# Peptides against a protein of PDB entry 6EJA, part 61

Target 1, 276 residues: chain A of PDB entry 6EJA
Amino acid sequence: VEYMPANPVRIAFVLVVHGRASRQLQRMFKAIYHKDHFYYIHVDKRSNYLHRQVLQVSRQYSNVRVTPWRMATIWGGASLLSTYLQSMRDLLEMTDWPWDFFINLSAADYPIRTNDQLVAFLSRYRDMNFLKSHGRDNARFIRKQGLDRLFLECDAHMWRLGDRRIPEGIAVDGGSDWFLLNRRFVEYVTFSTDDLVTKMKQFYSYTLLPAESFFHTVLENSPHCDTMVDNNLRITNWNRKLGCKCQYKHIVDWCGCSPNDFKPQDFHRFQQTARP

## One batch from the design tools (peptide; made by RFdiffusion4, then SolubleMPNN)

Design b2_p14_1_s2 (from b2_p14_1, 5 letters changed)
Fold by OpenDDE base, seed 3:
Structure b2_p14_1_s2 (fold): chain B 276 residues (1-276), chain A 14 residues (1-14)
Amino acid sequence: as target 1 above (276 residues)
Amino acid sequence: GTHGDGERVPARTL
């Protein structure tokens, strides 16, 4: 039974893109584009060709905008969180875009549902936030993520400066860096001046892969903690052999993994994946 | 998290 909501949610898709692979972006964009949603695209400061291409796309669609500011981001960089936070602020200030949910996407991660299914689902659960947790030993997660280490992003490198302590009284969590956040929680993260948000923004400004943990941690320790759903409604193309070979050692003083970009041959899996 | 596989490089000081 397909649920048809009377007041369907509208989604702000935030895309953080880099490099020269415009074809992958085009495929992803075509797969997720709908006239009722909004698309806000950040192009890496160094990716000028891609920026020009994205600008051309944005001129063709009234619900597609490109960030007027551009950051030079690196894998695992703290600046990625800054990119999301600034995008959230921008989107909240866009009064002509009445979005209900914030969703980040890349070519490596796709919604596992059709637009109608996604909208129906989110319309039913419009007060919830969807973040996928690692679901394992949290202490191991902290160690593997380097959350107990201090990092500084500088000169296109994540410098590991030393050890640090996890803030007392904070339940740290994380997992997927792909999330679905309702507008209310985004407003809280963006505008709250409480100690939690303030301290976490500070803490995560020196964190490796901050997007994998920041929103989880803030949500779970916030007054909105009861709105968390441990699911991000994503299909991620993981290949551990390809993604976990310490390929970012030249960028980060740490070894990590990354998901693989989807290829056209991977798209068939979207239809075969079971609904959450 | 799935992206971290542990410390494999020395810490640096600036």
Scores: peptide ipSAE 0.017, ipTM 0.622, DockQ to the pose 0.771; fails the geometry check
Fold by OpenDDE base, seed 5:
Structure b2_p14_1_s2 (fold): chain B 276 residues (1-276), chain A 14 residues (1-14)
Amino acid sequence: as target 1 above (276 residues)
Amino acid sequence: GTHGDGERVPARTL
């Protein structure tokens, strides 16, 4: 018998999508949609056709909304973090959407659990935040991520301007940019005026792949540090042979990897993968 | 989502 929580958590799913993900978005939406959750969709500024399609969906479901603002994001761009932060602010200002968790999704990953399992799990651990760390040497991570480098997003490119120092007294961490954050922590990130949040927002506005490290770093150095769980409850379609070819040199002055979008033939992975 | 692997490219400064 599956555990049924007395006060089930409600989830705000944030989807950041672009034009080539239309089919994947439809599949994902069907897979994750539930009447008790909320869906906030950002469509890339350049993807007008997809935006129109998503707007049609949002008109059909009261718990689906589309961001009235749209950003043109690039791989590794600092603007991706801005997208999440603005989405968080929007969601906190939506008083008619009593969500408990913030979950970002893409066509490259899914929650590893069914809705009931996910809700049961998060309801049990509603005070926790789920961020997956890199699991390697932190100094190596910093170097590999280019966290000690200054980047500027401009003209659809991430320009490497030079070196920088990581702020003193900050324990930097990171890993996956797919996370599950509770409302309390999202409130802290959104509205806190303490030195940590202020400095990190500034620091990460010039950071490559900021979402892979920002929330980890803020959480671990915050009063909420004890709420971290080193797991994001995701299954991601990674193929490093395909995704790690330094294919983004034209966009970013750095090399990186990207996951692959799920295809129908990849569905078997959901059945075969079990993570704690 | 994407992930950096640390392979460096020459810096391009504005």
Scores: peptide ipSAE 0.022, ipTM 0.644, DockQ to the pose 0.674; fails the geometry check
Fold by OpenDDE base, seed 1:
Structure b2_p14_1_s2 (fold): chain B 276 residues (1-276), chain A 14 residues (1-14)
Amino acid sequence: as target 1 above (276 residues)
Amino acid sequence: GTHGDGERVPARTL
């Protein structure tokens, strides 16, 4: 029996979905749905069939909503960060949804553990933020991620325009683009007008794979830096052989890796019970 | 210009 917190946290799940992931989305939704949480779903602007399907789901559940705006996101595009930031703002403006944590999801990544375990854990650590760092040489990370390069998202392509400098006085960090952020930090990112947030929003608007580094960097350089936990409580269907073939070179002036979508045969991995 | 490989960092499994 899991610990039952007196004041259990409520989670806003932000789902970013595209393409032909309707069946996978349905499986994931069934796995993560709970009446006490909230689900905010962004469907790629180009995925009209999926959008119609998601709208049907949102009409059946009062705690499921679909973004009224839709972006045409590309792999590695700066617009993905914009999607998250706008979703955060929307969720903060939804006064009827008293969420405590923000969690982003795609069909390729799942939170580990049961709902009860997740809620119990987050209720205990409600003041913390969970982001997984790369855990290697930071200079190498910067180079490999192309953080020292200037990118422009235009016409469904990430154009590499040239070199740039990392802002002085900023300790850059990053790793996984899957994170668990508490409401307080989301409020800070959304509404702060300090130099850090302002500069980082500008910097990352020209960044490849911005979600892998933005929140890490902002958090670690902010007054909230002590809330950092190097753990995102997730399991990823990672297969380098399949996911690291520079398959996005036609979309971005860079190479990268991506995890694979979970298949039904992969679901056995969700039964892992290692304690956080 | 120089091309890099923006490798995705796997999520941590508990």
Scores: peptide ipSAE 0.024, ipTM 0.588, DockQ to the pose 0.112
Fold by OpenDDE base, seed 4:
Structure b2_p14_1_s2 (fold): chain B 276 residues (1-276), chain A 14 residues (1-14)
Amino acid sequence: as target 1 above (276 residues)
Amino acid sequence: GTHGDGERVPARTL
């Protein structure tokens, strides 16, 4: 029997979706849907068919909304972070959605735990933020992520313009672009006008794969640093043989690895794995 | 965990 919290956390799931994978999205949505949570879905500006499908879904559920704005995001694009940040702002402004945690999802990463387990866990650790770090030397991370490089997102491409320095006094960190953030930290990221948040928003607006590092870096350098948990409570369909093919070189002036999308046959694993 | 593992490619000039 799973622990039943007296005041269970409610989760705002942010789904950033694109392409034509409506069936895949439906499967994932069904797997994660619960009446007590909230679902805010961003559909890529170019994915009109998917947008129509998602709108239909949103009309069927009161706790499902679609972003009225749509970004044309690219793999590794800085605009992805903008998407999350704007989504966070929107969610904070939705006073009728009393969410406690922000969780982003895609088909490439799935919460390990059942809803009950996830809620129980997050309810116990409601003051914590869950970000998975890269687990290697930070210098290598910086180099491989291109954090010391200046990128410009323009014309559906991430242009590498040159070198840049890491801001002084900032401890850069990162890893997974899938995170679980408590409302308090989201509020901080969204509304803080301190030098850290301001500087990092600017810095990461010219960053490749910004979501893999922005929240880590902001959190660890913020007054909320003690809330960091090096775990994102996710199962990742990671296969370097499939995911490390420099498959996005046509989009970004960088080669990178990405996890693979989960397939229907992978879903059985979601309930079998857990992270401590 | 999920993480990008990039490598350098030639820079492009706008």
Scores: peptide ipSAE 0.023, ipTM 0.635, DockQ to the pose 0.650; fails the geometry check

Design b2_p14_1_s3 (from b2_p14_1, 6 letters changed)
Fold by OpenDDE base, seed 1:
Structure b2_p14_1_s3 (fold): chain B 276 residues (1-276), chain A 14 residues (1-14)
Amino acid sequence: as target 1 above (276 residues)
Amino acid sequence: GTHGDGERVPARKL
């Protein structure tokens, strides 16, 4: 018998979707949908057909909403962080949605736990934040991520303009751009006017793949630093052979990898990685 | 893991 928490946490799932991911989105939505959670979906500005489909879904479920604003987000673009930050603000302003955790999802990843397991786990650790670190040499991470490089997002391209310094006194960290953040930390990131949050928002507005390190860095240097757990509680369909071909050099002045969307044949992996 | 693979193209000026 799974432990049933007396006060179960409610999750705000933020989905950032684009292109022709309608089938993958539908599969993911069916897999993660629960009446007690909330779903906030951003559709890329250029994905009008997908937007119409998502709007139709949002009309069928009271706990599903679509962002009234839409960004044209490129792979690795700084605007992806802006998308998350704005969605966080929106969700905090939705007084009728009492969510406890923020979880971002794409068609390329799934939570490794069942809903009941995830809710039970997060209800026990409701004061914690879950971010997966790179687990390698930090200097190498900085170099490989291009964190010491200045990027400008303009005209659907990430322009590398030159070198920059990491802010003094900041311990940089990062890894996965998939995270589970508690409401308290989201409130801090959204509304704090301290030097850390202000400087990091500015720094990461010129950063490649900002979501992979922004929240890690802010959390670890904040008064909330003791709430970090080095686990994002998810599985990503990572295939280096398919996903690491420097395929984005036409969009960004850097090379990177991307995970593959989950297909029905990949679902058996969840059973293998799911802990009882 | 991270998605960045490092520098493969030169910096550009706008």
Scores: peptide ipSAE 0.031, ipTM 0.721, DockQ to the pose 0.803
Fold by OpenDDE base, seed 4:
Structure b2_p14_1_s3 (fold): chain B 276 residues (1-276), chain A 14 residues (1-14)
Amino acid sequence: as target 1 above (276 residues)
Amino acid sequence: GTHGDGERVPARKL
């Protein structure tokens, strides 16, 4: 029997979607939808068909909203972090949505727990933040991520302009761009004017795949550092054969991997994956 | 991390 918390956490799910993956989105949405949670969906500025579809969904559910602003994002673009940060601000300003956790989702990942399990778990650990680290040499991570390189997002491309230094006194970390952040930390990231947040926002404005590192780095160097859990509570459809082909070199002056979208045949994996 | 070897792609200067 699953533990039922007395004060169950409510989750703000942020979905950043693009293209014509309406069926995939619908499938994921149905899988994660619950009346007690909140869903904030950003549709890429270029994805008008998908936007119309998502708007239709949002009209059917009071706890589903679509961002009134839309960014044209690219794979690995710094604007993806901007999307999350703006979404966080929006969600904090939505006083009628009392969410406790921020969770970003895509078709490439799925929570490893059922709703009841996830809520129970997060309710128990509501003061924690869940960020999965790379689990390897940090210097290698920096090199592979290009964190020591300066990127500029312009004309739907991530231009590598040159080298840069990691800010002094900052312990850079990262890994997964999928995270579970508590409201308190989101508030800190959103509203703090300290040097850490200010500098990191600036630094990551010129960073490739910033969401894979920004929140990790900010958290670990913040007064909230002791709240980090090295787990994002997700199943990621990772297939290196498919995901690591330098497939984004036309968009970014870098080579990288990406997880694959879950397909219906992949759902059986959810039951087989070990849960924390 | 999801990145491969970024050095495989040359830097571009605007």
Scores: peptide ipSAE 0.029, ipTM 0.672, DockQ to the pose 0.713
Fold by OpenDDE base, seed 5:
Structure b2_p14_1_s3 (fold): chain B 276 residues (1-276), chain A 14 residues (1-14)
Amino acid sequence: as target 1 above (276 residues)
Amino acid sequence: GTHGDGERVPARKL
């Protein structure tokens, strides 16, 4: 018998979507939708058709909302973090949505557990934050991520302006930009005026792929540092051979890797890789 | 998620 928590957590799922993910979004939505959770969807400013489609969905489900603001995001852009931070603020201001966890999703990343399993697990560990670290040498991670480089997002490009120093006294960490954050930590990130949050928001506004490191770094250096779990409970459709070809060099002055959207033919991966 | 894979492209400064 599966454990049924007495006070099950409710999840705010945040989806950042663009036009190319329309089919995948529909599949994902069907797979993850539950009446007890909340869905907050940001549609890229350029994806008007998708926006109209998502609006129609939001009108049909009371627990589905679309961001009234829309950003034009690019691969690796600092604006992605802005999108998450603003969505967090919005969700905290939605008093009628009593969510306990913030979970971001994409077509390339799925929870490894069923809804019941996920809820049971998170209900047991409701005070924890789930961030997957890179599992490598930290110095190498910093170098590969370009965290010691200054980037500016402008004109749909991430411009590398030069070198920068990692702030002293800050233990930088990161890995996956897919995470599960409890409400308390989201509140801290959103409303704290301490030096850590302030400095990190500034630092990461000039960072490539900021979502892969911001929350890790803030958490590990915060009063909430003891709540970190090195697991994001995800299945990500990684294929380095396909995803690590520096294919975004026209958008960013750096090279990186991307996961691939799940396709119907990739379904077998859920069976093979679904592990705690 | 996506991740950095090092400097392979020369910097273009504004």
Scores: peptide ipSAE 0.080, ipTM 0.702, DockQ to the pose 0.793; fails the geometry check
Fold by OpenDDE base, seed 2:
Structure b2_p14_1_s3 (fold): chain B 276 residues (1-276), chain A 14 residues (1-14)
Amino acid sequence: as target 1 above (276 residues)
Amino acid sequence: GTHGDGERVPARKL
């Protein structure tokens, strides 16, 4: 008998999508849609056709909304964090959507659990936050991520301007840019005026791939630090055989690589993957 | 994602 929680958690899924992900978005949406959850979709400012499609979907489902604001985001851009932060604020202000967890999704990273399993799990651990750390040397992580470098997002490019210091007293961490955050922590990130949140928002405004580190760093240095679980309950479509080819040098003044979007042929991997 | 060494791409001045 599967454990059915008495008070099941409700999830706010945040999807940040751009024009080339139309088919992937449809697959993702079908895979994750449930009547008890909420879906908040940001469509890149440049993706007008996709925006129209998503708007049409949102009109068909009462628990699907589209951001009234739209940002032009780039791979690795600091603006992606801004997108998440603004979406978090919006979701907190939606009093008619009583969500318990914030989950971001893309076509490159999927939850490894069924909806029922995920809900049961999160209902049991509703006070926890789930972020996957890099699992390597932290100094190496900082160097590889360029966290000690100053970046400026401007004119659809991440310009590396020079070096910077990590703020004193801050233990930087990071890893996956896919996370499961409880409402309480999201409230803290959104509304706290403490030095940590304020400084980190500023710091990460000039950071490459900020979502891979911001929430980890804030959480671990916050009063909520004891709520961290080093697991994001996801599988990433990473083809290790391809290696890292620095695919984004044309967008960012750094070497980076990202996993590929999941395709229908990749579905078998979900079935074979052991669940935590 | 994963990233390489920053030395592979020089810093730019605006």
Scores: peptide ipSAE 0.041, ipTM 0.720, DockQ to the pose 0.577; fails the geometry check

Design b2_p14_1_s4 (from b2_p14_1, 6 letters changed)
Fold by OpenDDE base, seed 2:
Structure b2_p14_1_s4 (fold): chain B 276 residues (1-276), chain A 14 residues (1-14)
Amino acid sequence: as target 1 above (276 residues)
Amino acid sequence: GTHGDGQRVPARTL
């Protein structure tokens, strides 16, 4: 008998999409849509056609909204974190959307649970936050991520300006840029004025791939540190045959690799049971 | 993802 929670959690799904993801977005949306959840969609400022399409969807569903603001985001750009942070603030200010969890989605990673399983799981662990760590040497992670390097997002490029130091007293962590965060932690990140949140927001505004590390780092150094679960309940669509080709050197002064978008033939993988 | 120092710091005027 599948556990049916008495008070099921409601999820705010945040989708950050750009023009090349139109078909992917439709597939994903159909796969994840549920009447009890909320969907907040940011469309890249440059993707006007996609924006119009998404607006049409939002008009058809009361639990789907589109960000009134739009950013021009690039792969690895610091502005992606800004997008998440602003969306979190917006969602917290939407008093008519009583969400319990924040989940970001893109075409690269997909939840490995059915809606019922996900809701049951999160309802049981509603006080936890789910962030997947890199599981390797942390010093190596810092070096490979370029966390000790200063980046500036400007003119659709991540410029490497030089070296920087990791803030003292901060245990940096990271891994997946896909996370499941409870409302309480999102409130903390959004409204806290403590030194940790303030400094990390500043630090990560000059960070490459900030979403892969910001929330991990903030959580682990925060009063909420005991709520961390080293799992994001997702499948990453890595093509092992493709390998890393540093395909983003044209927009980032660093070597980066990203997973491929999911295709229809990949959806069967989402039904696979992952070990808890 | 996997990342690394794939290039030198470019010289530019800010």
Scores: peptide ipSAE 0.022, ipTM 0.616, DockQ to the pose 0.447; fails the geometry check
Fold by OpenDDE base, seed 5:
Structure b2_p14_1_s4 (fold): chain B 276 residues (1-276), chain A 14 residues (1-14)
Amino acid sequence: as target 1 above (276 residues)
Amino acid sequence: GTHGDGQRVPARTL
């Protein structure tokens, strides 16, 4: 018998979609949709057809909304973090959506638990934040991520402008840009005016792949630091041989890796993955 | 989502 929490958490799923991901989005939406959760979808500014499709879906479900603003995002761009931060603000201002957790999703990433399992788990650990760290040498991570480099997003490119210093007294961390954040921490990130949040927002506005370390770093240096769990409860379709070919040099003055979208043939991976 | 692998590329400055 699955544990049924007395006060089940409600989840705000944030989907950032672009291009021709209509089929993947539809599959993911079907897999994660529940009447008790909320779905906030950002469609890339350039993806008008997809936007029209998503709008049609949002009209059919009261718990599905589309961002009225749309950004043109690029791989590794600082604008991705801006998208999440603005989405967080929007979701906090939606008084009719009493969500408890913020979860971002893509076609390359799924929660490793069923809805009931996920809700049960998060309901038990509702005060925690789930961020997966890199699990390696932190100095190496900083170098590999280019956190000691200054980037500017402009003209659909991430320009490397030079070197920079990481702010003193800040313990930098990061890893996966797929996370589960509780409402309290999201509220802190969104509305806090302390030096940490202010400095980190500024710092990460010039950061490559900012979502991979912003929330980690803010959390670990915040009054909420004790709420961190080094797990994001995800299964991601990684194939480094395919995803790590420095294929984004035309977009970013850095090399990186990308996961692959899940296909029906990849379904077996869900069955083989151990759940925490 | 994507992930940085730490392979450095020559800098391009505006």
Scores: peptide ipSAE 0.017, ipTM 0.618, DockQ to the pose 0.656; fails the geometry check
Fold by OpenDDE base, seed 3:
Structure b2_p14_1_s4 (fold): chain B 276 residues (1-276), chain A 14 residues (1-14)
Amino acid sequence: as target 1 above (276 residues)
Amino acid sequence: GTHGDGQRVPARTL
């Protein structure tokens, strides 16, 4: 039975893109584009060619905008969280874009549902937030993520400065850096001046891969904790052998993994994949 | 050991 919501949710898709390859972005954009949603695209400061291409696209669609500011982000950099937070603020200040959900995407991770299915689902659960947890030993997660280590993003590198303690009284969680957040929670994260949000913003400004843990941790320790759903409704193209080569040591003083970008041949799997 | 798996491979690391 297809649920047709009387007041369908509208989604703000935030895209953080870099490099020179626009083809993957174009494929992803075409796959997720709908006239009723909004698309806010940040292009890395160093990716000028891509920026020009994205600007051309944005001029063709009234519901597509490009960030007027641009950051030089690196893999695992704390600046990625800053990018999301600033994008959230911008989107909240766009009074002409009445979005209900914030969704971040890349070519490596796609919504596993059709637009109609996604909208129907989110319209039914409009008060919920969707973040996928690691679902394992949290202590192991902390160690593997380096959350107990202090990092500084400087000169296009994540410098490991030393050890740090997890703040007392905070239940740290994380997992996927792909999330679906309702407007209310985004407002809280953006504008709250409470001790939790303030301390977590500070803590995560020195964190490796902050987007994989910040929103989880803030949500679970906030007054909105009861709105968490341990599912991000994503399909990620994983190839561990390819993605886990410690290929980031030149960028970060740590070793990590990453998913692979979707290729056209991967779309068939995407279309057939059911909700987890 | 390895840490987080969320962020895609940057172009400059390829």
Scores: peptide ipSAE 0.017, ipTM 0.589, DockQ to the pose 0.173; fails the geometry check
Fold by OpenDDE base, seed 4:
Structure b2_p14_1_s4 (fold): chain B 276 residues (1-276), chain A 14 residues (1-14)
Amino acid sequence: as target 1 above (276 residues)
Amino acid sequence: GTHGDGQRVPARTL
C-alpha cells in the first residue's frame, strides 16, 4: 500500500509537443492524466493539426489548457526555454490552478512512478527540486553542450556565432531537460529580479539546449540551492547508439542526441521502474 | 567532435 499524504501535491504538467505524434501524445496523456493535476500543453506553432487535436482534448477536460501563444521551437533552440518560462508565468497567473509542482513532459520521457507513488513522493519532498545532473566532469559537459559558445536562434536555426565566457561567479551545471520544480522555485525563476536570474535569462537566450542547464544553474547558484535533488524521477527511452548521430545539424550548428520514441509496448515499463 | 546529450525529443519528430 502506497503512502497517502494528508495534503497531496498537485502537479502542473507542461507538455511541449510538436509534429504529428497525436497518437503517441494521446497514449501518454491517458497514462499521466489525473483529475487532481493540471495539464498545460504547448503545441509548436507549425503543428496545426496537432494543435487542433489538442484543443479538442482540452475542451473535454477542465484541468487541461492549451497555450494561447505558440512558439516555433526547433531542436536545441533557445525558444524552448522561453516556452517553459512563459508557461511557468502563465501557470503562476492561473489562480484557479493550485499546483505545487511543475513537471515538463514530452513523448520521449515518462514519469517512472505511478500517480500515487509520484504524488506520495513529491508530497514528502514538496520543498525539493528535482533536476538530473550530467554525472560527469563539468568541463566536459560545458564543452559538449556548447555552453561556452554563443548561439543565435534565427530563421529556424541555431547559429553558432562564436565563443563566450561563462559568467563570472556562476557555477554552471546541467543534464536532463526534464525537471520537477516546486512552485516556490518557479516563482523565484519567474519573478526574481536579482542578478542571477536576470543574467542567466540573458545568457541562456543565446544558449543551445538551454533547458538542460538553465534551471540547474539558476537553482544551484540561488538561495534555493539546498533544495537540489539530482534526480528527475523519469524513465527515458534512451539509446545513444540510435540517438547520437548528429541528426540535427540541419537545425543547429552543433551535434546532439535525442531519445527514441516510446511505443505502446514500452508503457508497461513505466510503472515497474523506480528511482530511489 | 563534441556531442551534447541533446534535448529529450523523439527522433521521429525532427
Scores: peptide ipSAE 0.017, ipTM 0.591, DockQ to the pose 0.151

